# Ledger of designs, part 19: peptides against a protein of PDB entry 6UG1

Target 1, 304 residues: chain A of PDB entry 6UG1
Amino acid sequence: SNEERKRRKYFHMLYLVCLMVHGFIRNEWINSKRLSRKLSNLVPEKVFELLHPQKDEELPLRSTRKLLDGLKKCMELWQKHWKITKKYDNVGLYMRTWKEIEMSANNKRKFKTLKRSDFLRAVSKGHGDPDISVQGFVAMLRACNVNARLIMSCQPPDFTNMKIDTSLNGNNAYKDMVKYPIFWCEVWDKFSKKWITVDPVNLKTIEQVRLHSKLAPKGVACCERNMLRYVIAYDRKYGCRDVTRRYAQWMNSKVRKRRITKDDFGEKWFRKVITALHHRKRTKIDDYEDQYFFQRDESEGIPD
Target 2, 301 residues: chain A of PDB entry 6UG1 as posed
Amino acid sequence: SNEERKRRKYFHMLYLVCLMVHGFIRNEWINSKRLSRKLSNLVPEKVFELLHPQKDEELPLRSTRKLLDGLKKCMELWQKHWKITKKYDNEGLYMRTWKEIEMSANNKRKFKTLKRSDFLRAVSKGHGDPDISVQGFVAMLRACNVNARLIMSCQPPDFTNMKIDTSLNAYKDMVKYPIFWCEVWDKFSKKWITVDPVNLKTIEQVRLHSKLAPKGVACCERNMLRYVIAYDRKYGCRDVTRRYAQWMNSKVRKRRITKDDFGEKWFRKVITALHHRKRTKIDDYEDQYFFRRDESEGIPD

## One batch from the design tools (peptide; aimed at target 1 K272 L277)

Design b2_p13_2_s2 (made by RFdiffusion4, then SolubleMPNN; from b2_p13_2, 7 letters changed)
Fold by OpenDDE base, seed 1:
Structure b2_p13_2_s2 (fold): chain B 304 residues (1-304), chain A 13 residues (1-13)
Amino acid sequence: as target 1 above (304 residues)
Amino acid sequence: MEELLKELEEKLK
């Protein structure tokens, strides 16, 4: 019905806000001074120097290469620190079906929210789910004065799916779900004036995204619980930015149709949510990023 | 729906 369409759109919006607020709270927690002091000790001086290369005036690319090598070594150090990767209790922050949401509403399941103290302990011990691990990696880079963002791919239920039965059948559903991350890192390269994508936990990859990312879900089974729609960046100064354009090859033709921002009302609403979560002034880094997004929109063109 | 979205917007302020 039209009412059910409205209900699903509303519930998607509410759920999206809850996810974005969750990302904001986790970004605050990883700014913990206590955690920073502990995690800085994991990075030896030689690796710290690679993270902070001098500007090579002859070839700025040499400085970027040092930074990339430093980030690779940080990923290796992080793997040594991380002792236990826990599975998600269910689907974690991956996308739920409408049926799962309805069934969960009927079942008064007391979700135990992870407390800040428990999170900080988990990161310090190297014990937790992949999301906690990525968040801890971002904290380690920030402890080394690296301009690292926490990235979250927000997975609200698909309001464009009007099927009543949205049950997912399959024994491999968990493997397909976790094939691509929900959380990752971006690092600012001051030499190239670009964000470097870092997945320290799932794909264990460093990428300079041009047209597409390795972190973008591919294949029907992987997209059932991980649809690239809302990739939100949280910086060390409590900035909040939509960076979906970086990771979406087909933003205009495919991704936009699955976003609340497909209409003017949804665009205005989503902009208000971003603004409410954005607690810093604009910087030249935002100008370079917006210029890159503009060039990517022009290069994709208007969908036929 | 618009009212509920307004309430959500107000709770975000």
Scores: peptide ipSAE 0.027, ipTM 0.676, DockQ to the pose 0.473
OpenDDE base, seeds 2, 3, 4, 5: peptide ipSAE 0.022, 0.025, 0.024, 0.022; ipTM 0.707, 0.669, 0.674, 0.690

Design b2_p13_2_s3 (made by RFdiffusion4, then SolubleMPNN; from b2_p13_2, 7 letters changed)
Fold by OpenDDE base, seed 1:
Structure b2_p13_2_s3 (fold): chain B 304 residues (1-304), chain A 13 residues (1-13)
Amino acid sequence: as target 1 above (304 residues)
Amino acid sequence: MEELLEELEKLLS
């Protein structure tokens, strides 16, 4: 019905706000001074120096290489720190079906909300789910004065799916779900004026995204619970930015159709949500990023 | 429905 279409759209919007607020709260917890002091001790001086290379005036690419090597070593240090990776309870923050949402509303499952103190303890001990691990890695980089962002791929239920039964059947459903991350890191490269993408936990990769990312879900089974639609960046100064354009090869042709921003009403609404979560002034870094997104939009073109 | 969006806007303000 038209009523059910409206209900699913509004529930998607509410769920998206809850996810984006969750990302904001986790980003605040990463900024813990107590955690920062503990995590800085994991990074030896030689690795710290690689994270903060001098500008090579002859070849700026040499400075970027040092930064990349520092980030690789930080990823290796993080793997040594992290002792226990817990599985997600159910689907974690991956996308739920409409049927799962309806069933969960009927079953008043007391979700145990993780407290800030428990999060800080989990990161400090190296015990937690992959999301906590990524968030802790961002905290470690921030403890080393690196301009690192927490990235969250928000997975609200698909309001474009009008099927009554959306049950996902399959023995490999969990493996396909966790094949691609929901949380990752970005690091600002001051030499190339670009964000470097870092997945320290899932794919264990560092990339300089040009046209496509390795972190973008591929294949039907993986996309059932992880659709790249809302990739939100949270910085150390409580900035909030939509960075979906970086990771979406086909933003205009494919991704936009599955976003609330497909219409002017949804675009205006989503801009208000981003603005409410954005607690810092604009910087030259935002100018370089917006220029990159503009160039990527022009290069994709309007789908025929 | 507009009310829910207004409530969401109020929660974000």
Scores: peptide ipSAE 0.026, ipTM 0.697, DockQ to the pose 0.401
OpenDDE base, seeds 2, 3, 4, 5: peptide ipSAE 0.026, 0.026, 0.026, 0.024; ipTM 0.688, 0.680, 0.724, 0.716

Design b2_p13_2_s4 (made by RFdiffusion4, then SolubleMPNN; from b2_p13_2, 9 letters changed)
Fold by OpenDDE base, seed 4:
Structure b2_p13_2_s4 (fold): chain B 304 residues (1-304), chain A 13 residues (1-13)
Amino acid sequence: as target 1 above (304 residues)
Amino acid sequence: MDKLIEELLKLLS
């Protein structure tokens, strides 16, 4: 019905706000001074120096190469620190079906909310799910004075899916779900004026995204629970930015149709949500990023 | 705005 379409749209909006607020809280928790002091000790001086290269005036690319090598070594150090990767409880923060949502509304499952103290202990011991591990990695980089931001791919239920039964059948459902991450890291490269993408846990990759990312889900089975629609960046100064354009090759032609921002009402609403979570002044880094997004929009063109 | 975040946080906690 038209009413069910409205209900699913509003529920998607509410769920999206909840996910974005969750990302904001986790970003605050990883700024813990106690955690920072502990995690800085994991990074030896030689690796710290690679994270903070001098500007090469002749060839700025040499400085970027040092930073990339430092980040690679940080990923190796993080793997040595992390002892136990737990499976997600159920589907974690991956996308739920409408049927799963309806069934969960009837089950008053006390979600055991992970407290801040338990999170800090988990990161400190190297025991937790992949999301906790990524969040801890961002905390380690921040402890080394790196301008690292937490990235979250928000997975609200698909309001464009009007099917009643959206049950996902398949023996490999968990394997396909976790093939691509929900959380990752970005690091500011002050030399190239670009964000570097780092997945320390899932794909264990570092990339400088141009047109496409390795972190963008591919294939029907992987996209069932992980649709690239709302990639939100949380920085160390409590900035909040939509960075979906970086990871979406086909933002205008494909991704926009699956977002609340497909219409003017949704665009205005989503801008208000971002503004509500953005607790810092604009910087030149934001100008470089917006210029990059503009160039990517022009290069994709308007879908016919 | 902080109050709305806090209220939403209370709903999510």
Scores: peptide ipSAE 0.030, ipTM 0.722, DockQ to the pose 0.143
OpenDDE base, seeds 1, 2, 3, 5: peptide ipSAE 0.024, 0.024, 0.028, 0.026; ipTM 0.702, 0.701, 0.700, 0.723; seeds 1, 2 fail the geometry check

Design b2_p13_3 (made by RFdiffusion4)
Pose (drawn by RFdiffusion4):
Structure b2_p13_3 (pose): chain A 301 residues (1-169, 173-304), chain P 13 residues (1-13)
Amino acid sequence: as target 2 above (301 residues)
Amino acid sequence: EEAEEIIEYAMDE
């Protein structure tokens, strides 16, 4: 019914707001001073110097390389620090079906509250699922004074799914691509470097294509790329989906609430509500990348 | 409380 269609659109908006705000608060917890100081002693002087390379006037590229080596070394040592990698209970934060949600609302059960202290304890011990692991990785980079963003792929239920059944054909297929990952600023190449230290264990300077965007019909059942939100050290919140969307204006726009005007205005309202800093020059360099990327997409196939 | 305020503000038309 058209009524159920409207409810799905609203609940989608609601669940999306909650997800984005959770990203906002979790990013706050990541900045915890007490935790940052402990995680900083995990980084040797050699690697620390690689994470803060000297300006190389003749060839800025060498500085970028040193940072990449540093990022690689950090990924490695984080693989060692993280001793226990749990499985997501049930579905984690991956996209759920309308049927699954309706049923979760029905069954109330008992849910162990988490809070901030328990999160900190888990990151310091090295116990957690991949989301906690990557989030902790970002906290470590921040304790070393690197401009690290937390990236979250918000996976609200699909408001474009009109079906009354909503049934699907695997765990391994869900976890193929991450919900959480990291970005680090390169002041020499003036670009954001994408880092996934937990799932794909890769570092990529995304230009026009990214390894992190999910592919194949089976994998996209639980992970439909729509809202890639970046949170930074100074409490910025930016929609970074353009970096990770091969067909943003075609494929992805149909799945986002921003396809109509009311949707874009509303979404902007939330982003602004979550962006608690003023514009820096880096924001401009990023907008320039997005503009060029937006104009290079062209006609679809 | 902070999260509730943000949600209420975002959902307000």

Design b2_p13_3_s1 (made by RFdiffusion4, then SolubleMPNN; from b2_p13_3, 7 letters changed)
Fold by OpenDDE base, seed 5:
Structure b2_p13_3_s1 (fold): chain B 304 residues (1-304), chain A 13 residues (1-13)
Amino acid sequence: as target 1 above (304 residues)
Amino acid sequence: SKAQEIIEFALSL
């Protein structure tokens, strides 16, 4: 019905706000001074120097290469620190079906809220799910004065899916779900004027995204619980930015159709949510990023 | 408040 379509749209909006607020809170927690002091001790001086290379005036790319090598070594150090990767409880922050939402509404499950103290202990011990691990990695880079962002791929239920039964059957459902990350890192390269993408946990990759990312979900089974729609960046100064354009090859033709921003009402609403979570002034880094997004929109074109 | 329920829900995720 038209009513069910409206209900699913509003529920999607509410769920999206909850996810974006969760990302904001986790971004505050990883700024903990106590955690920062502990995590900085994981990074030896030689690796710290690689994270902060001098500008090579002859070839700025040499400075970028040093930063990339420093980030690779930080990933290796993080793997040594992380002792226990827990499975997600159920589906974690991956996308739920409408049937799962309806069944969960009937079950008064007391969700065990992870407290800030428990999170800091988990990161400090190296014991937790992949999301806690990525968040801790961002905290370690921030402890080394690196301009690292926490990236969250928000997975609200698909309001464009009007099917009643959306039961996902299959023994491989968890493996396909976790094939691509929900959380990752971006690091600002001051030499190339670009964000470097870092997945320290899932794919264990560093990339300089041009047109497509390895982190973008591919294949039907992987996309059932992980649809690239809302990639939100949280910086160390409490900036909040939509960076979906970086990771979406087909933003205009495919991704936009599955976003709340497909219409003017949804666009205006989503801008208000971003603005409410954005607690810093604009910088030249934002100008370089917006210029890159503009060039990506022009190169994709308007879908016919 | 509805805001508290939203925050608690967001923290329970």
Scores: peptide ipSAE 0.030, ipTM 0.732, DockQ to the pose 0.099
OpenDDE base, seeds 1, 2, 3, 4: peptide ipSAE 0.029, 0.029, 0.028, 0.030; ipTM 0.730, 0.726, 0.717, 0.733

Design b2_p13_3_s2 (made by RFdiffusion4, then SolubleMPNN; from b2_p13_3, 8 letters changed)
Fold by OpenDDE base, seed 2:
Formats: C-alpha cells, sequence, structure tokens
Structure b2_p13_3_s2 (fold): chain B 304 residues (1-304), chain A 13 residues (1-13)
C-alpha cells in the first residue's frame, strides 16, 4: 500500500539518523586522550616518520609513497595488537530485512549498548568485533597526529524493497555479509590532495580511489546486507560529511534511487541531519574533496 | 535532541 511505503520510508529515515548518531558517538570515543596515549606507544618512531614524510619538491609522489608505506606498517602493527576478533552479535550494523525488524519489534530484547568504558577497554586490549577494531585503528592513527577519518557505511533497511517477506538464506549469509566492511578509515594525503582509503581489518587494503573502490560491495549476496548508499565520514574535529560519491561508481544511475535523497524533500532532510552532526568549520580539504566529487559527477553523467 | 527534532519535523510533513 501507499501507507506501507510511507511507513518504510519514515522508518528508514529514523534508522539512518540512529546509525549516523552511532557513528558520531564512536568517533567521539576514539578521540579519548587516555586511549590515544596507549595507542601512540604501538607506533615506533620509524613508522611515525613515514606517516609524516617531508614534502619532496621534485616528486611529491615520493612523499605519498612514504605515507602509504607508513600506513601499511600501521596495519601490520594493528594486526599484532588485535588479539581477538569477535563475530558480530546477529547481523551487527549490517542491513536488516523488514521481517527481521518486525520480529525484533515484537521481541522487546534490550539492545545491549556497549558503554564507552567497555569500548575503550576493548580497543586497549585488542578484543572486539571488526567495527571496534577499525575504530581503534583510526584512534591509533589519530594518536600519531594523522588526519584520519572514521568511515561508516550506514545500512538502514531498504525502503525501496516493498516485498512482504524478504527472508534471507541463513548460513551462507554471514560470510557474504562480512565480506565487505561497514567501517573503514580514510587518511588525508596532503601531497596529492586526496583521501586514501584504508581497510585495516577486513580486506586489509590501502587504495587511492579514483572511479571505484574495492570496499564497494559486489554481487547480489553481499549486497543483501551491505548496500552502499550512505558512506559517512567522521573526522577528528567532529566533521561529518557524505562521502558516498567516492565509493559509488554509479551514484546517479543506481545509488541515488535507493537513497532518501532521491527527492527534494529527502535531500533537504538529509542535509539537515548532516548539518546537525557537522561540528567544525569548512576547510581547504573540504574544497578539494568537493571538487573531486564534482568531477566524479560530471564523469558519470546524468543517467538518461 | 537535535536528531529527534529533525525526525519529528520530517514526520510532521
Amino acid sequence: as target 1 above (304 residues)
Amino acid sequence: DKAQKIIEEALSQ
């Protein structure tokens, strides 16, 4: 019905805000001074120097290469620190079906919210789910004065799916679900004027995204619980930015149709949400990023 | 609070 369509749209909006607020809170927690002091000790001086290369005036690419090597070594150090990767409880922050939401609403199971103290302890010990691990990695880079963003791929229920039963096949579902991350890192390269994408935990990859990312879910099974729609960046200064354009090859043709921002009402609403979570002034880094997004929109074109 | 107000504004339309 039209009513059920409206209900699913509104529930999607509510769920999206809750996810974005969750990302904001986790981004605040990883700025913990106590955690920062502990995590900085994991990074040797030689690796710190690679993270902060001098500008090569002859070939700026040499400086970028040093930064990339430093980030690789940080991923290795992080793997050594991380002792226990826990499975997600149920589906974690991956996308739920409408049926799962209805069943969960009937089952008034209190969501055990992880407390800040428990999170900080988990990161410090190297014990937790992959999301906690990624968040801790961002904290380690920030402890080394790296301009690292926490990236969250928000997975609200698909309001474009009007099917009554969206039963997903159970067992293969977890492997396919966790094939691509929900959280990752971006690092600002001051030499190339670009964000470097870092997945320290899942794919263990570093990339300089041009047209597509390795972190973008591919295939039907992977996209059932991980649909690239809302990739939100949280910086160390409590900036909040939509960076979906970086990771979406087909933003205009495919991704936009599955976003609340497909219509003017949804666009205005989503901008209000971003603005409410954005707690810093604009910087030249935002200008370079917006220019890159503009060029990506022009290069994709408007779908016919 | 701000998020709730934004949702309430969006739900009131």
Scores: peptide ipSAE 0.024, ipTM 0.692, DockQ to the pose 0.304
OpenDDE base, seeds 1, 3, 4, 5: peptide ipSAE 0.020, 0.019, 0.024, 0.019; ipTM 0.687, 0.668, 0.696, 0.694; seed 4 fails the geometry check

Design b2_p13_3_s3 (made by RFdiffusion4, then SolubleMPNN; from b2_p13_3, 6 letters changed)
Fold by OpenDDE base, seed 4:
Structure b2_p13_3_s3 (fold): chain B 304 residues (1-304), chain A 13 residues (1-13)
Amino acid sequence: as target 1 above (304 residues)
Amino acid sequence: SRAEEIIKFALAE
């Protein structure tokens, strides 16, 4: 019905806000001074120097290479620190079906909300789910004065899916779900004027995204619980930015149709949510990023 | 909480 379509749209909006607020809170927690002091001790001086290369004026690419090598070594150090990767409780922050949402509304299970103290202890010990691990990695880079962002791929239920039964069939549902991350890191490269993508936990990869990312879900089974629609970046200064354009090859033709921003009402609403979560002034880094997104939109073209 | 304020703001439309 038209009513059910409206209900699913509004529920998607509410769920999206809750996810974006969750990312904001986790981004605040990883700025803990106590955690920062502990995590800085994991990074030896030689690796710190690679994270902070001098500007090579002859070949700026040499400075970028040093930064990439520093980030690679940080991923190796992080793997040594992280002792236990827990499975997600149920589906974690991956996308739920409409049926699962309806069933969960009836089950008043008190989700044991992870407190800030428990999160800081988990990161500090190296014991937790993959999301906690990625968040801790971002905290370690920030402890080394690296301009690292927490990235969250928000997975609200698909309001464009009007099927009543959306049950997911398959023995490998968890394996397919966790094939691609929900959280990752971005690091600002001041030499190339670009964000470097870092997945320290899942794919264990560093990339400089041009047209496509390895972190973008591929294949039907993986996309059932991980649809790339809302990739939100949280920086160390409490900035909040939509960075979906970086990771979406087909933003205009495919991704936009699955976003609330497909219509003017949804675009205005989503802009208000971003503005409410954005707690810093604009910087030249934002200008370079917006220019990159503009060039990507022009290069994709307008869908026919 | 700041989270609740943001939720209230986003739902007030």
Scores: peptide ipSAE 0.026, ipTM 0.713, DockQ to the pose 0.769
OpenDDE base, seeds 1, 2, 3, 5: peptide ipSAE 0.025, 0.022, 0.022, 0.022; ipTM 0.712, 0.690, 0.686, 0.682

Design b2_p13_3_s4 (made by RFdiffusion4, then SolubleMPNN; from b2_p13_3, 6 letters changed)
Fold by OpenDDE base, seed 4:
Structure b2_p13_3_s4 (fold): chain B 304 residues (1-304), chain A 13 residues (1-13)
Amino acid sequence: as target 1 above (304 residues)
Amino acid sequence: SKAEEIIKFALSE
């Protein structure tokens, strides 16, 4: 019905805000001074120097290569620190079906909300789910004075899916779900004026995204619980930015149709949510990023 | 909490 369409759109909006607020809170927690002091001790001086290369004026690419090598070594150090990767409780922050949402509304299961103290202890011990691990990795880079962002791929229920039964069939549902991450890292490269993508936990990759990302879900089974629609970046200064354009090859033709921002009302609403989560002034880094997004929109073209 | 304020703000429209 038209009413059910409105209900699903509204519930998608509410769920999206809750996810974006969750990302904001986790981004605040990883700024813990106590955690920072502990995690900085994991990074040897030689690796710290690679994270902070001098500007090579002749060939800026040499400085970027040092930074990339430093980030690779940080991933290796993080893997040594992290002792236990827990499975997600149920589907974690991956996309739920409408049926699962309806069934969950009836089950007043007290979700054990992970407290800030428990999170800091989990990161500090190297014990937790993949999301906690990625968040801890971002904290380690921030402890080394690296301009690292926490990235969250927000997975609200698909308001464009009007099927009544959206039950997912398949024995490998968890494996397909966790094939691609929900959380990752971005690091600012001051030499190339670009964000470097870092997945330290899932794919264990460092990428300089141009047109496509390895972190973008591919295949029907993987996209059932991980649909790239809202990739939100949280920086060390409590900035909040939509960075979906980086990871979406087909933003205008495909991704936009699955976003609340497909219409003017949804675009205005989503801008207000971003603005409410954005607690810093604009910087030249934002200008370079917006210019990159503009060039990506022009290169994709307007869908016919 | 700041989270609750943001939720209230986003729901007030």
Scores: peptide ipSAE 0.026, ipTM 0.716, DockQ to the pose 0.757
OpenDDE base, seeds 1, 2, 3, 5: peptide ipSAE 0.022, 0.025, 0.022, 0.025; ipTM 0.687, 0.714, 0.681, 0.712

Design b2_p13_4 (made by RFdiffusion4)
Pose (drawn by RFdiffusion4):
Structure b2_p13_4 (pose): chain A 301 residues (1-169, 173-304), chain P 13 residues (1-13)
Amino acid sequence: as target 2 above (301 residues)
Amino acid sequence: SLEEELEEILEEV
């Protein structure tokens, strides 16, 4: 019914707001001073110097390379620090079906509250699922004074799914691509470097294509790329989906609430509500990348 | 507060 259609649109907006806010608060917890000081001693002087390379006037590229080596070394040592990698209970934060949600609302059960202290303890011990692991990785980079963003792919239920059944055809297929990952700023190439230290274990300077965007019909059942939100050290919140969307204006726009005008205005209201800093020059360099990327997409196939 | 602002945004729907 048209009524159920409207409820799905609203609940989608609601769930999305909650997800984005959780990203906002989790990013705050990541900045914890007490935790940062402990995680910093995990980084040797050699790698620390690689993470803060000297300006190379003649060829800025060499500085970028040193940072990449540093990022690689950090990924490696984080693989060692993280001793226990749990499975997501049930579905984790991957996209759920309307049926699954309705049923979760029905069954109330018992849920162990988490809170901030338990998160900190888990990151220091090295115990957690991949989300906790990547988030802790970002906290470590920040303790070393690197401009590290936390990236979250918000996966609210699909408001474009009109079906009354909503049934699907695997765990391995869900976890192929991450919900959480990291970005680090390169002051020499003036670009954001994408880092996934837990799932794909890769570092990529995304230009026009990214390894992180999910592919194949089966994998996209639980991970439909729509809202890629970046949170930074100074409490910025930016929609970074353009970096990770091969067909943003075609494929992805149909799945976002921003397709109509009311939707865009509403979404902007939330981003602004979650962006608690003033504009820097880096924001401009990023907008320039997005503009060029927006104009290079062109006609679809 | 942020909570009140988000509630006002949702009420607009």

Design b2_p13_4_s1 (made by RFdiffusion4, then SolubleMPNN; from b2_p13_4 with E5K E11K V13L)
Fold by OpenDDE base, seed 2:
Structure b2_p13_4_s1 (fold): chain B 304 residues (1-304), chain A 13 residues (1-13)
Amino acid sequence: as target 1 above (304 residues)
Amino acid sequence: SLEEKLEEILKEL
């Protein structure tokens, strides 16, 4: 019905705000000074030097290569620190079906919320789910004075799915779900004027995204619980930015149709949410990023 | 506050 369409759109918007606020809170928690002091001790001086290379005026690419090598070594150090990767409770922050939402609303289950103290202890011990691990990795890079962003792929329920029953096939559902991350890292490369993508946990990869990312979900089974629609970046200065354009190959043709921003009302509303979570002034880094997004929009063109 | 801004955003839903 038209009413069910409105209800699903409303619930999608509400759920999206809750996810974006969750990302904001986790980004605040990883800025803990106590955690920072502890995590900086995981990074040897030689690795710190690679994270902060001098500018090679002859070949700036050499400086980028040092940074990439430093980030690789940081991923290796992080794997040594992280002792226990817990499975997600149920589906974690991956996308729920409308049926699962309805069943969850009927179940008076008290969700156990992870407290800040428990999060800091989990990161500090190296015990937690993949999201906590990624968030802790961002905290370690920030402890080394690296301009690292926490990236969150927000997975609100698909308001464009009007099917009553959206039962998922059970057997490999967890493996397919966790094949691609919900949280990852971006690091600012001051030499190339680009964000470097780092997945320290799931794919264990570092990439300089141009047209496509390895972190973008591919295949029907993986996309059931992980639809790339709202990739939100949280920086160390409490900046909040939509970076979906980086990871979406087909932003205009495919991704936009699945976003609340497909219409003017949704675009204005979503900008209000971003603005509410964006607690810093604009910087030249944002100008370089917006220029890159513009070039990506021009290169994709208007969908036929 | 952030809470007030979020409350305003939620009232527009």
Scores: peptide ipSAE 0.159, ipTM 0.855, DockQ to the pose 0.694
OpenDDE base, seeds 1, 3, 4, 5: peptide ipSAE 0.126, 0.150, 0.119, 0.138; ipTM 0.842, 0.849, 0.838, 0.846

Design b2_p13_4_s2 (made by RFdiffusion4, then SolubleMPNN; from b2_p13_4, 4 letters changed)
Fold by OpenDDE base, seed 4:
Structure b2_p13_4_s2 (fold): chain B 304 residues (1-304), chain A 13 residues (1-13)
Amino acid sequence: as target 1 above (304 residues)
Amino acid sequence: SLEEKLQEILDEL
């Protein structure tokens, strides 16, 4: 019905706000001074120097290469620190079906909300789910004065899916779900004026995204619980930015149709949410990023 | 506050 379409759209919007607020809170928690002091001790001086290369005026690419090597070594150090990767409770922050949402509304499961103290302890011990691990990695880089962002791929229920039964059939559902991350890191490269993408936990990859990312879900089974629609970046200064354009090869043709921002009302509403979560002034880094997004939009073209 | 802005956004839903 038209009513069910409206209900699913509004529930998608509510769920999206809750996810974006969750990302904001986790981004605040990883700014803990106590955690920062502990995590800085994991990074030896030689690796710290690679994270902070001098600007090579002759060949800025040499400085970027040092930064990339430093980030690779940080991933190796993080892997040594992290002792236990827990499975997600149920589906974690991956996308739920409409049926799962309806069933969960009836089950007042006391979700044991992870407190800030429990999170900080989990990161400090190296024990937790993959999301806690990524968040801890961002905290370690921030402890080394690296301009690292927490990236969250928000997975609200698909309001474009009007099927009544959206049950996911398959024995491999968990493996397919966790094939691609929900959380990752970005690091500002001051030499190339670009964000470097870092997945320290899942794919264990560093990339300089041009047209496509390895972190973008591929294949039907993986996309059932992980649809790239709302990739939100949280920086160390409590900035909040939509960075979906970086990771979406087909933003205009495919991704936009599955976003609330497909219409003017949804675009205005989503801009209000971003503005509410953005607690810093604009910087020249934002100008370079917006220029990159503009060029990516022009290069994709308007879908016919 | 952030809470007030979030409440305004929720009241628009």
Scores: peptide ipSAE 0.102, ipTM 0.823, DockQ to the pose 0.675
OpenDDE base, seeds 1, 2, 3, 5: peptide ipSAE 0.062, 0.031, 0.087, 0.076; ipTM 0.800, 0.770, 0.819, 0.810

